# Peptides against a protein of PDB entry 8YR4: the designs that were tried, part 43

Target 1, 309 residues: chain A of PDB entry 8YR4
Amino acid sequence: PRGSPALQLVVLICLGLMGLERALNVLVPIFYRNIVNLLTEKAPWNSLAWTVTSYVFLKFLQGGGTGSTGFVSNLRTFLWIRVQQFTSRRVELLIFSHLHELSLRWHLGRRTGEVLRIADRGTSSVTGLLSYLVFNVIPTLADIIIGIIYFSMFFNAWFGLIVFLCMSLYLTLTIVVTEWRTKFRRAMNTQENATRARAVDSLLNFETVKYYNAESYEVERYREAIIKYQGLEWKSSASLVLLNQTQNLVIGLGLLAGSLLCAYFVTEQKLQVGDYVLFGTYIIQLYMPLNWFGTYYRMIQTNFIDMEN

## One batch from the design tools (peptide; made by RFdiffusion4, then SolubleMPNN)

Design b1_p11_8_s4 (from b1_p11_8, 4 letters changed)
Fold by OpenDDE base, seed 3:
Formats: structure tokens, sequence, C-alpha cells
Structure b1_p11_8_s4 (fold): chain B 309 residues (1-309), chain A 11 residues (1-11)
């Protein structure tokens, strides 16, 4: 945001809060490990109570992942409202200025309501895309990298390799299956629009339909369009289930391999019981935002295509 | 595991 030093400061604070979220994603599993180790060692209540209280406080700051926003994420979202509004308004004014620079012939060929719809979609698309990239995609990739580094340095290189292979396979399969699925979704949306257009056309021409006593014929044509839509919807939904199941399988295999390796290292007295719990907790934390990665990838692709048009 | 709900972007 060039022009307001206050908004630049808010952006820097939001970036600092994003860095704090990354630190919390590492610290929360570590404190949970420490609780398990202290419980195993039968440590004095004062040390345990302090560590538990600190863990709960850090967990309150972090939140429970994608389903429960932590205090830091809520504060970031709250501060970002002003930056989003400034960015949206700037994009809207740029689009509006550009629309006024367009030829009279362009305006006469298009309905004003369609022009406004294009402007609103363009603004929402750009602002949404930037928000998803900055606040969801980039942080998720950063957490994966931090996780790989953490496991490679503090556990064994084998743990870092398992996380790397699991996450790389997960991301690759998510992209490939999402691209394959996008074909079914586009076909569904096209048929939905065609079915809706047919219903609107039939209802606008209701006098003509009444005049020809063609109500049963229009209902049957609408039914055929719905059946065709539902056949495409089923393919879209079934492809989503396949994506989710593929993701779940990759996660399950990564968790299995890493958990077995952790258990083996605990039996060899190279790791503590708390380190097994840390691995499982940390992996689950990495996977929670990754479930949305296919959605973010599709949003990015849709928004890029909408910006090229 | 949270099921990937695809948030439908408004077209």
Amino acid sequence: as target 1 above (309 residues)
Amino acid sequence: FPITEEIELPD
C-alpha cells in the first residue's frame, strides 16, 4: 500500500503475526512433548502445571487449525480488514477509471449491469486471490519447509525425508487430481447455467407456453436438463471424494511410516515417548491447512483465467 | 481428518 504509512505499518504487523504463527506451529508440539515427558518422569506438580499452563496459552494463541481461529489469526484478520478495504477500493477505482477510458462503442455494446458485474467480479477475484496467496498458500508452504528443517535437525534426517516425500507427493497428487477434476466442475457449471437459462426462458415466455398448452413439454425438457446436470454433479462430487481419499491415503502412509520410525527410535532409547507424540501432533498440524490446498489451487487457477478474460 | 470441503467460489 503506497501512500499511507499507517497501512504499511499494519502490513508489517500482519507479516510479524504471520511469523509468530509459524513459531507457534513449532512451539505447541514441543510444549506438548515436554508435558508427556514430564508425566512419564513423574515430575513435580509445579513444573508440570507451569508447562501445561504455558501450552494452553500457546494453543490459545495458535488455535486448533483451520476449524478454530486462534487469537493471533483473529488479530491478523482484524488488522487486515483495513488493508483489504484499501486494496479493494484501489482496484475498484482503477477498474472504474479504465471503464471510463473505454470507447463509447464498447459501452453501447454492453449492458451497464453486465459491466458492473464484470467490475465487481474482477475486484473480488483479485482481492480474494491475493488474500488466499498471502494468508493461506505461502504460510502453508512455509510451515512445511520449517517442519522438514525441524525434523531433519532435531530428530534424524530420515524423519525430514519422510515429511518431504509425503508432502511432495501430497501436493503433486492434489494438483494433478484437482486439474483432472476441474474438467468435471467446468462441465457441471456450464450445464447448470444452461439449465437455469432454460428455466428462466420458459418462465419469461409463460404466455406463449400457455397459448400452445406446452406446459408438460417444457416440464419434461427441464427434467431432462436436470438429469443431465445431476449426472455431471455426480462426477464432480465423486471426483472430490476420490481427491479426499487420495489425500487421506498419502497422509495415512506418511503418518504410518513416521510413527513406526519414531516408535522404533523410542525402543532403541534414541528418542523419548514425548518425541513420538510431538511427531504425530506436528504432522497433524501440517495436514490441517493442506486439506484446503486443492481449493486454493483451484481458486488461483479460476482467478487467473478470469483476469485473462 | 477434516474432509476437504471445497468452498465454492462464487462465480
Scores: peptide ipSAE 0.025, ipTM 0.701, DockQ to the pose 0.471; fails the geometry check
Fold by OpenDDE base, seed 4:
Structure b1_p11_8_s4 (fold): chain B 309 residues (1-309), chain A 11 residues (1-11)
Amino acid sequence: as target 1 above (309 residues)
Amino acid sequence: FPITEEIELPD
């Protein structure tokens, strides 16, 4: 943001907090590993208590689950509100100024409510895109890379390869299925808008419909439009289930392969029991944001198309 | 497993 050093500092702090989240994503599994190893070795209570306390503190900072409302994530989200508002206002003013530069013919051909809706969509699109890219997509890709490096350096290279293959296959299938699904979603949204427009037009012409006793005809046309919408909605929803199932299968296979390999190396005394737990925990942590990756990819794709139109 | 809820960005 050019013009406010305060907002530039907030952006830098948010980037620093994002770096801290990446460090926490590595440290939390490591500390959990260490707890399991200390429990297995029957280590003295003082060492165990310190490691557990440190783990819980790190876990409080990181959060847990999808939508992990960790302290660091919440602080980042809170600080970002001002940056988002500044960016939104700037985009809104740019769109509004551009709308005023458009020809009178363009304005005469469009309803003022439609123009405002396009402006609001454009503003939300750009601000959403930037937020999803910076806070969800880039961090998720960074966590995958960090994970591959970590497993390749501190485990056997085979673990890094499993994570690489699993995540690459996951991302590729997510993109391909999301692109395929986007066609159904667009068709659904187009049919929804058409169905809504027909309902509004029929209701605005209520007196005419009543005068001609055409109520049954308008209801039947509306029913046909709903059935057509529901057929497209079903395809959209079924394609989402297919995406989720495909994602679950890929992660399940990666988790299975890596967990079996961990278990094997633990039986050969090359790895500790904590390393098995670390692998499973880390894969689950990578999986949590990846569930949203298809949504983020779609939002990115729609937002780019909405910026070109 | 969190279903990829389509956060409908308000169109």
Scores: peptide ipSAE 0.023, ipTM 0.676, DockQ to the pose 0.385
Fold by OpenDDE base, seed 1:
Structure b1_p11_8_s4 (fold): chain B 309 residues (1-309), chain A 11 residues (1-11)
Amino acid sequence: as target 1 above (309 residues)
Amino acid sequence: FPITEEIELPD
């Protein structure tokens, strides 16, 4: 933010906290591995107790992944409130200034309440999009890249390849299926708006409907519109279940392939039992934020379309 | 497994 050195410092602290979250995503599985190895070796209680205490402390800082109530995430969210308010106010003032520059003909065709609703939606869409990109999309992609590098360097190139292929297939299928679903969602929203408009028009013409005793006819037309809407809603909801099941299958296959390979290397004494647990824990940590990726992609597409209108 | 909650952004 230009003009406030205090807000610039808060942005730098928030970026530092985001880097700390990425470090915690690597360290938590490593400490969990070390606990399993110490238990397997029957290590002395003092060494085990220190490692467990350190793991629990790191887990308190990290939290539970997407939407995690972890201490670092909560501290970042708290500090970001002032930056978000500054950004929101700046976007709101830009939209408001632009509305005042628009022609009198544009204003005469619209009610003041509709103009304010467009301005509020535009502000919310831009600020939401920026927040999701910076705090959810970019960190998730960074965690995948860090994971591929980590497994390639500290395990074997085959583990890095499995994670790369699994995550690339997951992202590609998520995009392709989400773009396919967008057609059903647009058709649903269009039919919802048409059904709502028909209900409003029928109620505004209440006196005319009463005069002709046409109440049963208007109810039947509304029922037909609802049935048509529900047919589109079912396609949208069924396509979401298909997306989630496809995502679950891809991660399940990646987890299976990598877990079998880890188990094989443990039987050959090339890896320890803790390394098997590390792989499973790390893949689950990568999977948690990826469940929201389809939602983020859709929000990005919707907000771009709403900015072009 | 967190179901992909369609966070419906309020259109």
Scores: peptide ipSAE 0.023, ipTM 0.675, DockQ to the pose 0.379
Fold by OpenDDE base, seed 5:
Structure b1_p11_8_s4 (fold): chain B 309 residues (1-309), chain A 11 residues (1-11)
Amino acid sequence: as target 1 above (309 residues)
Amino acid sequence: FPITEEIELPD
């Protein structure tokens, strides 16, 4: 935001909070490991209570799950509201200025409501794209890289390799299957629009339909259009289940391989019981935001297509 | 595993 030093400071604070989220994503599993080790060693209550309290506090800051409502994430979202509003207003004014620079012939050929809808879609697409890239895609990729580095340095190179292969395969399959399923979604949306248009045209011609007593015929045509839509919707939904199951299988195989290797190293006394728990917790934590990666990829593609039009 | 509903973020 070039015009307000206050908004620039807010952006820097939000970036700092994003860095803190990445640190919490590493620290929370470490503290959980330490609790498990202290419980295994039958450590004194004072040490255990301090570690548990620290873990719960860190977990409160981090939150949990996809769309984590953790304190740090909520604070970031709250501070970002003003930056988003500034960005949206700037994009909207740029689009509006550009529309006024267009020829009278371009405006006469279009309905004002269509022009406004294009402007609103353009504004939402740009602001949405930036938000998804900065707050969802980049952080998720950063967490994967941090995870690979962490496991490679503090466990063994084999753990880093398993995470690398698992996440690379996951991302690749997510992209490929999402691109494949986009065809089914486009076909579904086209048929939905055609079904809606037919319903609107039938209702606009209501008097003619009544004159010919054709209500049953129009209802049957609408039913056929709905059945055709539902056949395409089923393909879209089934392709989503296939994506989710493929993702689950890849993560399951990575979790199996890494958990077996970790269990083996615990039996060899090279790792502690807490390290097994850390690995499982960390992999699950990496998996949670990755479930949305297909959605983010689709939104990015849609927003790019909407910007090119 | 929670079926992550594709939250179609409202356009």
Scores: peptide ipSAE 0.023, ipTM 0.668, DockQ to the pose 0.438

## One batch from the design tools (peptide; made by RFdiffusion4, then SolubleMPNN)

Design b1_p12_1_s1 (from b1_p12_1, 5 letters changed)
Fold by OpenDDE base, seed 2:
Structure b1_p12_1_s1 (fold): chain B 309 residues (1-309), chain A 12 residues (1-12)
Amino acid sequence: as target 1 above (309 residues)
Amino acid sequence: PPPEFDPSFLPP
């Protein structure tokens, strides 16, 4: 944000908090491993209690319950509100000034309410896109890279390869299946808009429909349009189930391969029982944000298309 | 329109 040193400091603090989230994503599984090892060794209560308390505190900072954001993420989101408002206002003012520079012929050909809706959609699309890229996509990719490096350095190179292959396959299949689904979603949305337009036109012409006693005919045409819509909706929903199931299979195969390899190395006394638990915990933690990756990818694509129009 | 939450069913 140019012109406000206070907002620049807030951006730097938010970037620092994002770095802290990445560190927590490594530390939480490590502390959980240490608890399991201390329990296995029947360590003194004082050491165990300190490690458990430290783990719970780190887990509170990280979050990662079903839909629960951690304290660090909440603090980042809170501080970012002012930066987002500044960015939104700047984009809105740029769009508004550009609209005032457009020719009188362009303004006379469009309803003022349509122009305002285009401006609001444009502002929301740009600000939304930036937020999804910076706070969801980039951190998720960073966590994957950090995970691959961690497993390659502290485990056998085979674990780093398994994580790399599983994450690469997951991301690739998520993109490919999401692009394939986008065709069905576009067809569904087009048919929804056509069905809605027909209902509006029938209701606006209700006097003509009453005059010709054509109510039964209009209802049957609307029913046919709904059946056609539901056929496209089913394809969209079935394609979503296929995406989710494909993602689940990739997760399952990655967990199976890595868990079997961990179990084997524990039987050979090369790894401890805590390292098996660490692997499972870390992989599950990496997959939680990846479940939303298809949604983020779709939102990015939609926002790019909305910016070109 | 609100972002369509495609409920990616988080497995429980």
Scores: peptide ipSAE 0.019, ipTM 0.645, DockQ to the pose 0.457; fails the geometry check
Fold by OpenDDE base, seed 3:
Structure b1_p12_1_s1 (fold): chain B 309 residues (1-309), chain A 12 residues (1-12)
Amino acid sequence: as target 1 above (309 residues)
Amino acid sequence: PPPEFDPSFLPP
């Protein structure tokens, strides 16, 4: 936002809060590790109570690792409302100005409601795309990179390799399966629009349908359209289950391999019991936002296609 | 896994 130094400061604060969320994603597992180690060592109550209190405070700031319910995330979202409104208004004014520069012939060929719908879709698509890229996609990728670095530096390099292979396979399969699913979703949406159009046309021509006593024929055609829609909906839903199951299997295999390796190193006295808990907690924290990555990827692709039209 | 919530349920 070049025109408002206040909004530039808010953007910088939001970026700082995003950096704090990344730090919390590392610190929360570390403090949970420390609690487990202190419990194992039968440490004095004072040290345990301070570490637990600090953990709960950090967990309150983090909000469970989904990045949506924590105090820092809520504060970021609250501050970002003004930036989003400024960006939306700027995009809307740019679209509106561009619409006024278009030829009279372009306006006469389109209904006013269609022009407004194009403007609203364009504004929503740009604002949504930017929000998903900045607040969901980039932070998730950053958390993965930070996780790989953390496990490579503070654990054995094998842990960093397991996280790298697991997350790379997860992202690759998520993209490939999401692109495959997009075909079924497009077919479903096209058939939904066609089914809705048939229902509207039949209801608008209701007098003609009554005159020809064709009510049973129109109901049968509508039923056939619904059955065709439901066949495409089933393919879309079944493909979603397949995506979710594939994601669950990849993370399950990564968690299994890393947990077994961690358990082995704990038996060899190279790692503490708290390190096992840290690994499991950290992998679960990385997994929580990744569940949405396929949705974000699809939304980004859809919004790019909607901007090119 | 969270159902792919309809993008309508993602925070705007």
Scores: peptide ipSAE 0.024, ipTM 0.642, DockQ to the pose 0.106
Fold by OpenDDE base, seed 5:
Structure b1_p12_1_s1 (fold): chain B 309 residues (1-309), chain A 12 residues (1-12)
Amino acid sequence: as target 1 above (309 residues)
Amino acid sequence: PPPEFDPSFLPP
C-alpha cells in the first residue's frame, strides 16, 4: 500500500503471522509425536502434563479442520480488513477513472447499470484473485515445500520423496482435471443464461402468452430448458466428484506407502511410535488445504477470463 | 462421507 506507513506495517505483520502459521504447522505434529512417545514410555505426569498443555496451546493458535480459524489466522484476517479495503478502493477508483476516459460512443451504447456491474465485477475479481493467491495458494505451496524438507531431514529421504511425488501428482491431476471440468462449467453457465433469458422473455410477453392461452406451451419449453440445464449440471457435479475421488486416491496411496514404510521402520526400531503418528497427522494436515486447490485454480481462471473481457 | 467442501464459501 503506497502512501500509508501504518498499512505497510500491517502488511508486514500479516506476513509475519503467515510465517508463524507455517511454523505452527510443523510444531503441532512434533508436539503430538512427543505426547505419544511419552505415553508409550509411561513418563512422569509432570512432563506429560506440560507437553499436553503446550500442544493444546499451539493447537489453539493453529486451529483445526478445513479452513481452520485458529487464533493466528483470525488475527491475520482481522488486520487484513483495512488493507483489503484500501486495495479495493484503489482498484475501484482506477476502474472508475478508466470508465470516464472511455469514448462517449461506448457509454451511449451501454446501460449505466451494466457499466457499474462490469466495474464491480472487475474490482471483486482483482481483489479476490490477489487474496486467494497470497493467503491460500502461496501458503499451501510453502507448506508442501516445508513438509518435503522436514521429512527429508528428520526422516529417511524416502519419506521426502513420497511426499514430493504424492503432492506433485495431486497438483498436476488437480490442474488437468479442473481444466477439463471448466468446459462443462462453461456449457452449464451458457445454458443457465439461455434458460433465464427464456423465462424473462416469457414473463415480459405475459399478456401475449395469456391472449393465445399458450401458458402450457411456455411451461413445457421452460421444463425442456431446465432438463437440458440439469443434464449439464449433472456433468459438472459428476466431474467434481471424479476430481475429489482422484485427489482422495492420490492422497490415500501416498498415505498408505508412507505409513507402511513408517511402520516398517518402527518395527526395526529406527523410528518411534510417535513418528508414525506424526507422519499421518502431517499428511492429513497437508491434505486439508489441498482440497480447496481445485477451486482456487478455477477461481483464478474465472477471474483472469473476467479481466480479459 | 468426506465433507463436500464446496469451497464456494467465498469469504464475504
Scores: peptide ipSAE 0.022, ipTM 0.641, DockQ to the pose 0.110
Fold by OpenDDE base, seed 4:
Structure b1_p12_1_s1 (fold): chain B 309 residues (1-309), chain A 12 residues (1-12)
Amino acid sequence: as target 1 above (309 residues)
Amino acid sequence: PPPEFDPSFLPP
């Protein structure tokens, strides 16, 4: 944001908070490991109580859910509202000025409501794209890299390799299946709009339909349009289930391979029981944002296409 | 269009 030092400071604070979230994603599993090890060793209550209290505090900062509703994430989201509003307003004004520079022939060929809808979609697409890239895609990729480095340094290199292969396969399959699925989604949305338009046109011409006793014919045409829509909806929904199941399978295989290897190293006394718990916890934390990656990718693709039009 | 809540979207 050029010209507002306050918003520049807010952006820097948000970037700092994003860095803190990455640190928390490493620290929370480590502290949980330490609790398990201290419990196993029957450590003194004072050490255990301090470690548990520290863990709970870090977990409050991180959050624990599918959406990081942690204090740091909420604070970041709150601070970003003003930056998003500034960016949205700037994009909206740029689109509006560009629309005024367009030829009179372009404006006469389009309904005012269509022009406004294009402007609103363009603004939403750009602001959405930036938010998803900065807050979801980049952090998720960073967490994967940090995870690979962490497991390669503090565990055996085999763990880093398993995580790398699992995440690379997951991302690749997510992209490929999402691109394939996008065709079905576009076809569904196009047919939904066409079905809605037919219903609106039939209802606007209600008097004419009544005059010709054509109600049964219009209902049958609407039914055919619904059946066609439902056939496309089924393909979209089935392709989603296939994506989710493929993702779940890759996750399951990665978790299985890593958990078996960790259990083996614990039996050889090379790792502690807490390290097994750390691995499982950290992998699950990596997978939570990855479940959304397919939709972030789809939103990014949609937003790029909406910007090209 | 409303964000198609992909049911795999646990709300952010």
Scores: peptide ipSAE 0.019, ipTM 0.626, DockQ to the pose 0.242; fails the geometry check

Design b1_p12_1_s2 (from b1_p12_1 with V5F Q6D A8S)
Fold by OpenDDE base, seed 1:
Structure b1_p12_1_s2 (fold): chain B 309 residues (1-309), chain A 12 residues (1-12)
Amino acid sequence: as target 1 above (309 residues)
Amino acid sequence: PAPEFDPSSLPP
């Protein structure tokens, strides 16, 4: 933010907190591994109690797998409110200034309430898009890269390769299936708008419909429009189930391959029992934010189309 | 399977 050194400092603190979240995503599985290894070795209670207390404290800072419930995430969200308000106000004023520069012919063709609704949607779309890119998409990609590096350095290179192939296949299939699904969603939204317009036009012409006793005809035409909408809605919903199932299969195959390889290395005494638990815990932590990646991709694609119109 | 939250249900 240009012009406020206080808001620039808040942005730097928020970036520092995002770095801390990435460090916690590595440290939490490591401390959980250490607990399992200490339990396996029958270590003294004092060492175990300190490691468990440290793990619970780190888990409180990290929160749950959506990232939204941890202390660090809540502190970041709280500090970001002022930056979001500054950005929103700046975008809103830019849109408002641009609307005042548009020709009188453009304003005479549209109701003032429609113009305000376009401005509010434009501001919300831009501000939402930037927030999702910075706080969800970029951190998720960073966590994947950090995971590949961690498993390649501290485990065998085969673990880094499994994570790389699993996450690359997951992202590629998520994009391809989401783009395929976007056609069904656009057709559904177009038919929803047409069904709504028909209902509004029929109700505005209520006196004419009543004069011709055409109530049954208008109801049947509305029913046909609903049936056509529901056929498109079913295709949209079924395509979402297919996406979710494909994502679940890819992660299941990655978890199976990596868990079998971990179990083999534990039997060969090259890894400890805690390292098996670390791998499973780390893959589950990577999977939880990836469930939203299809939603973020769709939002990005929709917001770009809404900005071109 | 996380429901693709309709972007209408994400906090603004």
Scores: peptide ipSAE 0.027, ipTM 0.664, DockQ to the pose 0.115
Fold by OpenDDE base, seed 2:
Structure b1_p12_1_s2 (fold): chain B 309 residues (1-309), chain A 12 residues (1-12)
Amino acid sequence: as target 1 above (309 residues)
Amino acid sequence: PAPEFDPSSLPP
């Protein structure tokens, strides 16, 4: 933020907290591995209790796999409120000043409520797009890259390859299926708007409909429009289930391949039992934010289109 | 299942 050194410091602190979240995403599985190994070795209670206490503290800082429930993420979100408000106000004032520079003919052709709605949509689209990119998409991609590097360095190169192939296939299929689903969603939204418009027109012409005793005819036309909408809604919802199942199958295959390979290396005494648990925990941890990736991609795409209009 | 939360149902 230009002009406020305090807000610049808050941005730097938020970036530091984002770096800390990435470190926690590596450390939490490592500490969980160490607990499993210490339990397997029947280690002294003092060593076990210290490691468990440290793990629970790190897990409190990290939070759950939704990323929004951890202390570090909550602190980041809290500090970011002032930065977001500054950015939103700046965008709003830029849009408002631009609207005042537009021709009198543009203002005479539009209702004041429509102009305000354009300003609000423009502000929300820009601020929303930036927030989703910086706080959801970029961190998720960073965690995947860090995971691939970690498994390639501390495990066999085959584990890094499995994670790379699994995550690359997951992301690619998520994008491709989401783009395919966008057609069904657009058709659904168009039919929803047409059904709403027909209901509004029928209600505005209520006196005319009563005069002709056409109430049964309007109800049947509305029913036909609802049935047509529900046919499109079913296609949208079924395509979402297909996306989720495809995502689940890709993760399941990656988890199967990697878990079998871990189990094999544990039987050969090249890995410990804790390393098997680490792999499963880490893959599940990477999977949790990826469930939202299709939603983030869609929201970015819609906000980008709304910003161009 | 990632619900397609309506953008209105995401926390602001």
Scores: peptide ipSAE 0.027, ipTM 0.658, DockQ to the pose 0.118
Fold by OpenDDE base, seed 5:
Structure b1_p12_1_s2 (fold): chain B 309 residues (1-309), chain A 12 residues (1-12)
Amino acid sequence: as target 1 above (309 residues)
Amino acid sequence: PAPEFDPSSLPP
């Protein structure tokens, strides 16, 4: 934000908090591993109690892997409110100034309510896109890269390869299936708009419908439009289930391969029982934000299309 | 069932 040094400092603090979230995503599984190892070794209560207390504190800061409920995430969201408001206001003023630069012919051909709706959608789309990119997409990609590096350095190159292949396949399939699903959603939205338009037209022509006693006919036409909509909605919903199941299968295969490899290395005394728990915990932690990746991709795609219009 | 996290629960 140019012009406010205070808001620039808040942005830097938010970026620092995002870095802290990345560190917590590595530390929480490590401390959980250490607890499991201390329990297996029957370590003294003082060491165990300190490690458990430290783990719970780190977990409180992290917020359980749903990126929205941790103390650090909440603090970031709180501090970001002022930055979001500044950005929104700046975009709104830019759109408003641009609307005033448009020709009188452009304004005379459009209803003022439509122009305002376009401006509000434009502002929301730009600010939403930036927020999703900066706070959801980039951090998720960073956590994957950090995970690959961590497993490659501290376990074995095979673990880094499994995570790389699993996450690459997950992201690729998420994009491909989301692109395929977008066609069904567009068809659904078009039919929804057509069904709403028919309902509005029937209600606006209420007197004519009453004059001809055509109420049963209009209800039947509306029912047919609803059935057609529900057929498209079913395709959209079924395609979402297919996406989720495909994602679950990819993660399940990655978890299976990595868990078997961990169990093998624990049997060979190369890894500890805690390392098996760490791998499973870390993979599940990476999976949680990835469930939203299809939603983020969809929102990015819709907002880009809404900006091109 | 994957929780249908309503994407509308993301702050606007």
Scores: peptide ipSAE 0.023, ipTM 0.650, DockQ to the pose 0.098
Fold by OpenDDE base, seed 4:
Structure b1_p12_1_s2 (fold): chain B 309 residues (1-309), chain A 12 residues (1-12)
Amino acid sequence: as target 1 above (309 residues)
Amino acid sequence: PAPEFDPSSLPP
């Protein structure tokens, strides 16, 4: 952001915290591996206690699971609030200025509520898109690349290949199915708006509907609109289930192939029991953000379309 | 299953 050195420093700190999250995503599985190996070797309590304490501290910083933001992520989100507010206000003022530069004919042809809705959608789309790209999409892609490099360097090249193939297939299927699903979602949203408009028009014309005793007719028209909406909603929801199941299948196959290969190398004494646990833990960590990737991709796509309109 | 978080439920 041009004009505030303080906000530029906050952006740099947030980027540094994002780098720290990537380091934690590698370190947490490594420390968990080390605990399992130390337990297997019956290591002295002092070494085990330090490694466990360090692991728990790193896990507190990282967070764990689809809903628990770690300390680093929470600190990043907290610091980003001011950057987002500055960006939002700047986009809102740019949109508002641009709306005032538009011809009087453009304003006379549009309802004030529609103009405000376009301004709000434009502001939300730009700010949302930037936040999802920077904080969700790019970090997830970085974690995948770091994972492939890590497994290729510290394990066998076969593990790096399995992770690469599984993640590439997962991302490709997520994109393709999400693009296919976007058609159903747009149709659903269009029909939802049309159903809402019919309900509003019927209620605004309440006196006329009463005068003609047309209540049954308006209820039947509204029912038909709801049935049409529910048919589109079902297609949207069923397509989401299909996406989730396809993602789960790719995950399951990747986890199976990699876990079997880990188990085999442990039986050959080429890897330790901790390495098996590391692989499973690391793969699960990669999959948690990837579950949201389809949502982020759709939101990015929607926000781009909302910026073109 | 990624819950379709309503974009309103993502932290702003």
Scores: peptide ipSAE 0.025, ipTM 0.646, DockQ to the pose 0.116; fails the geometry check

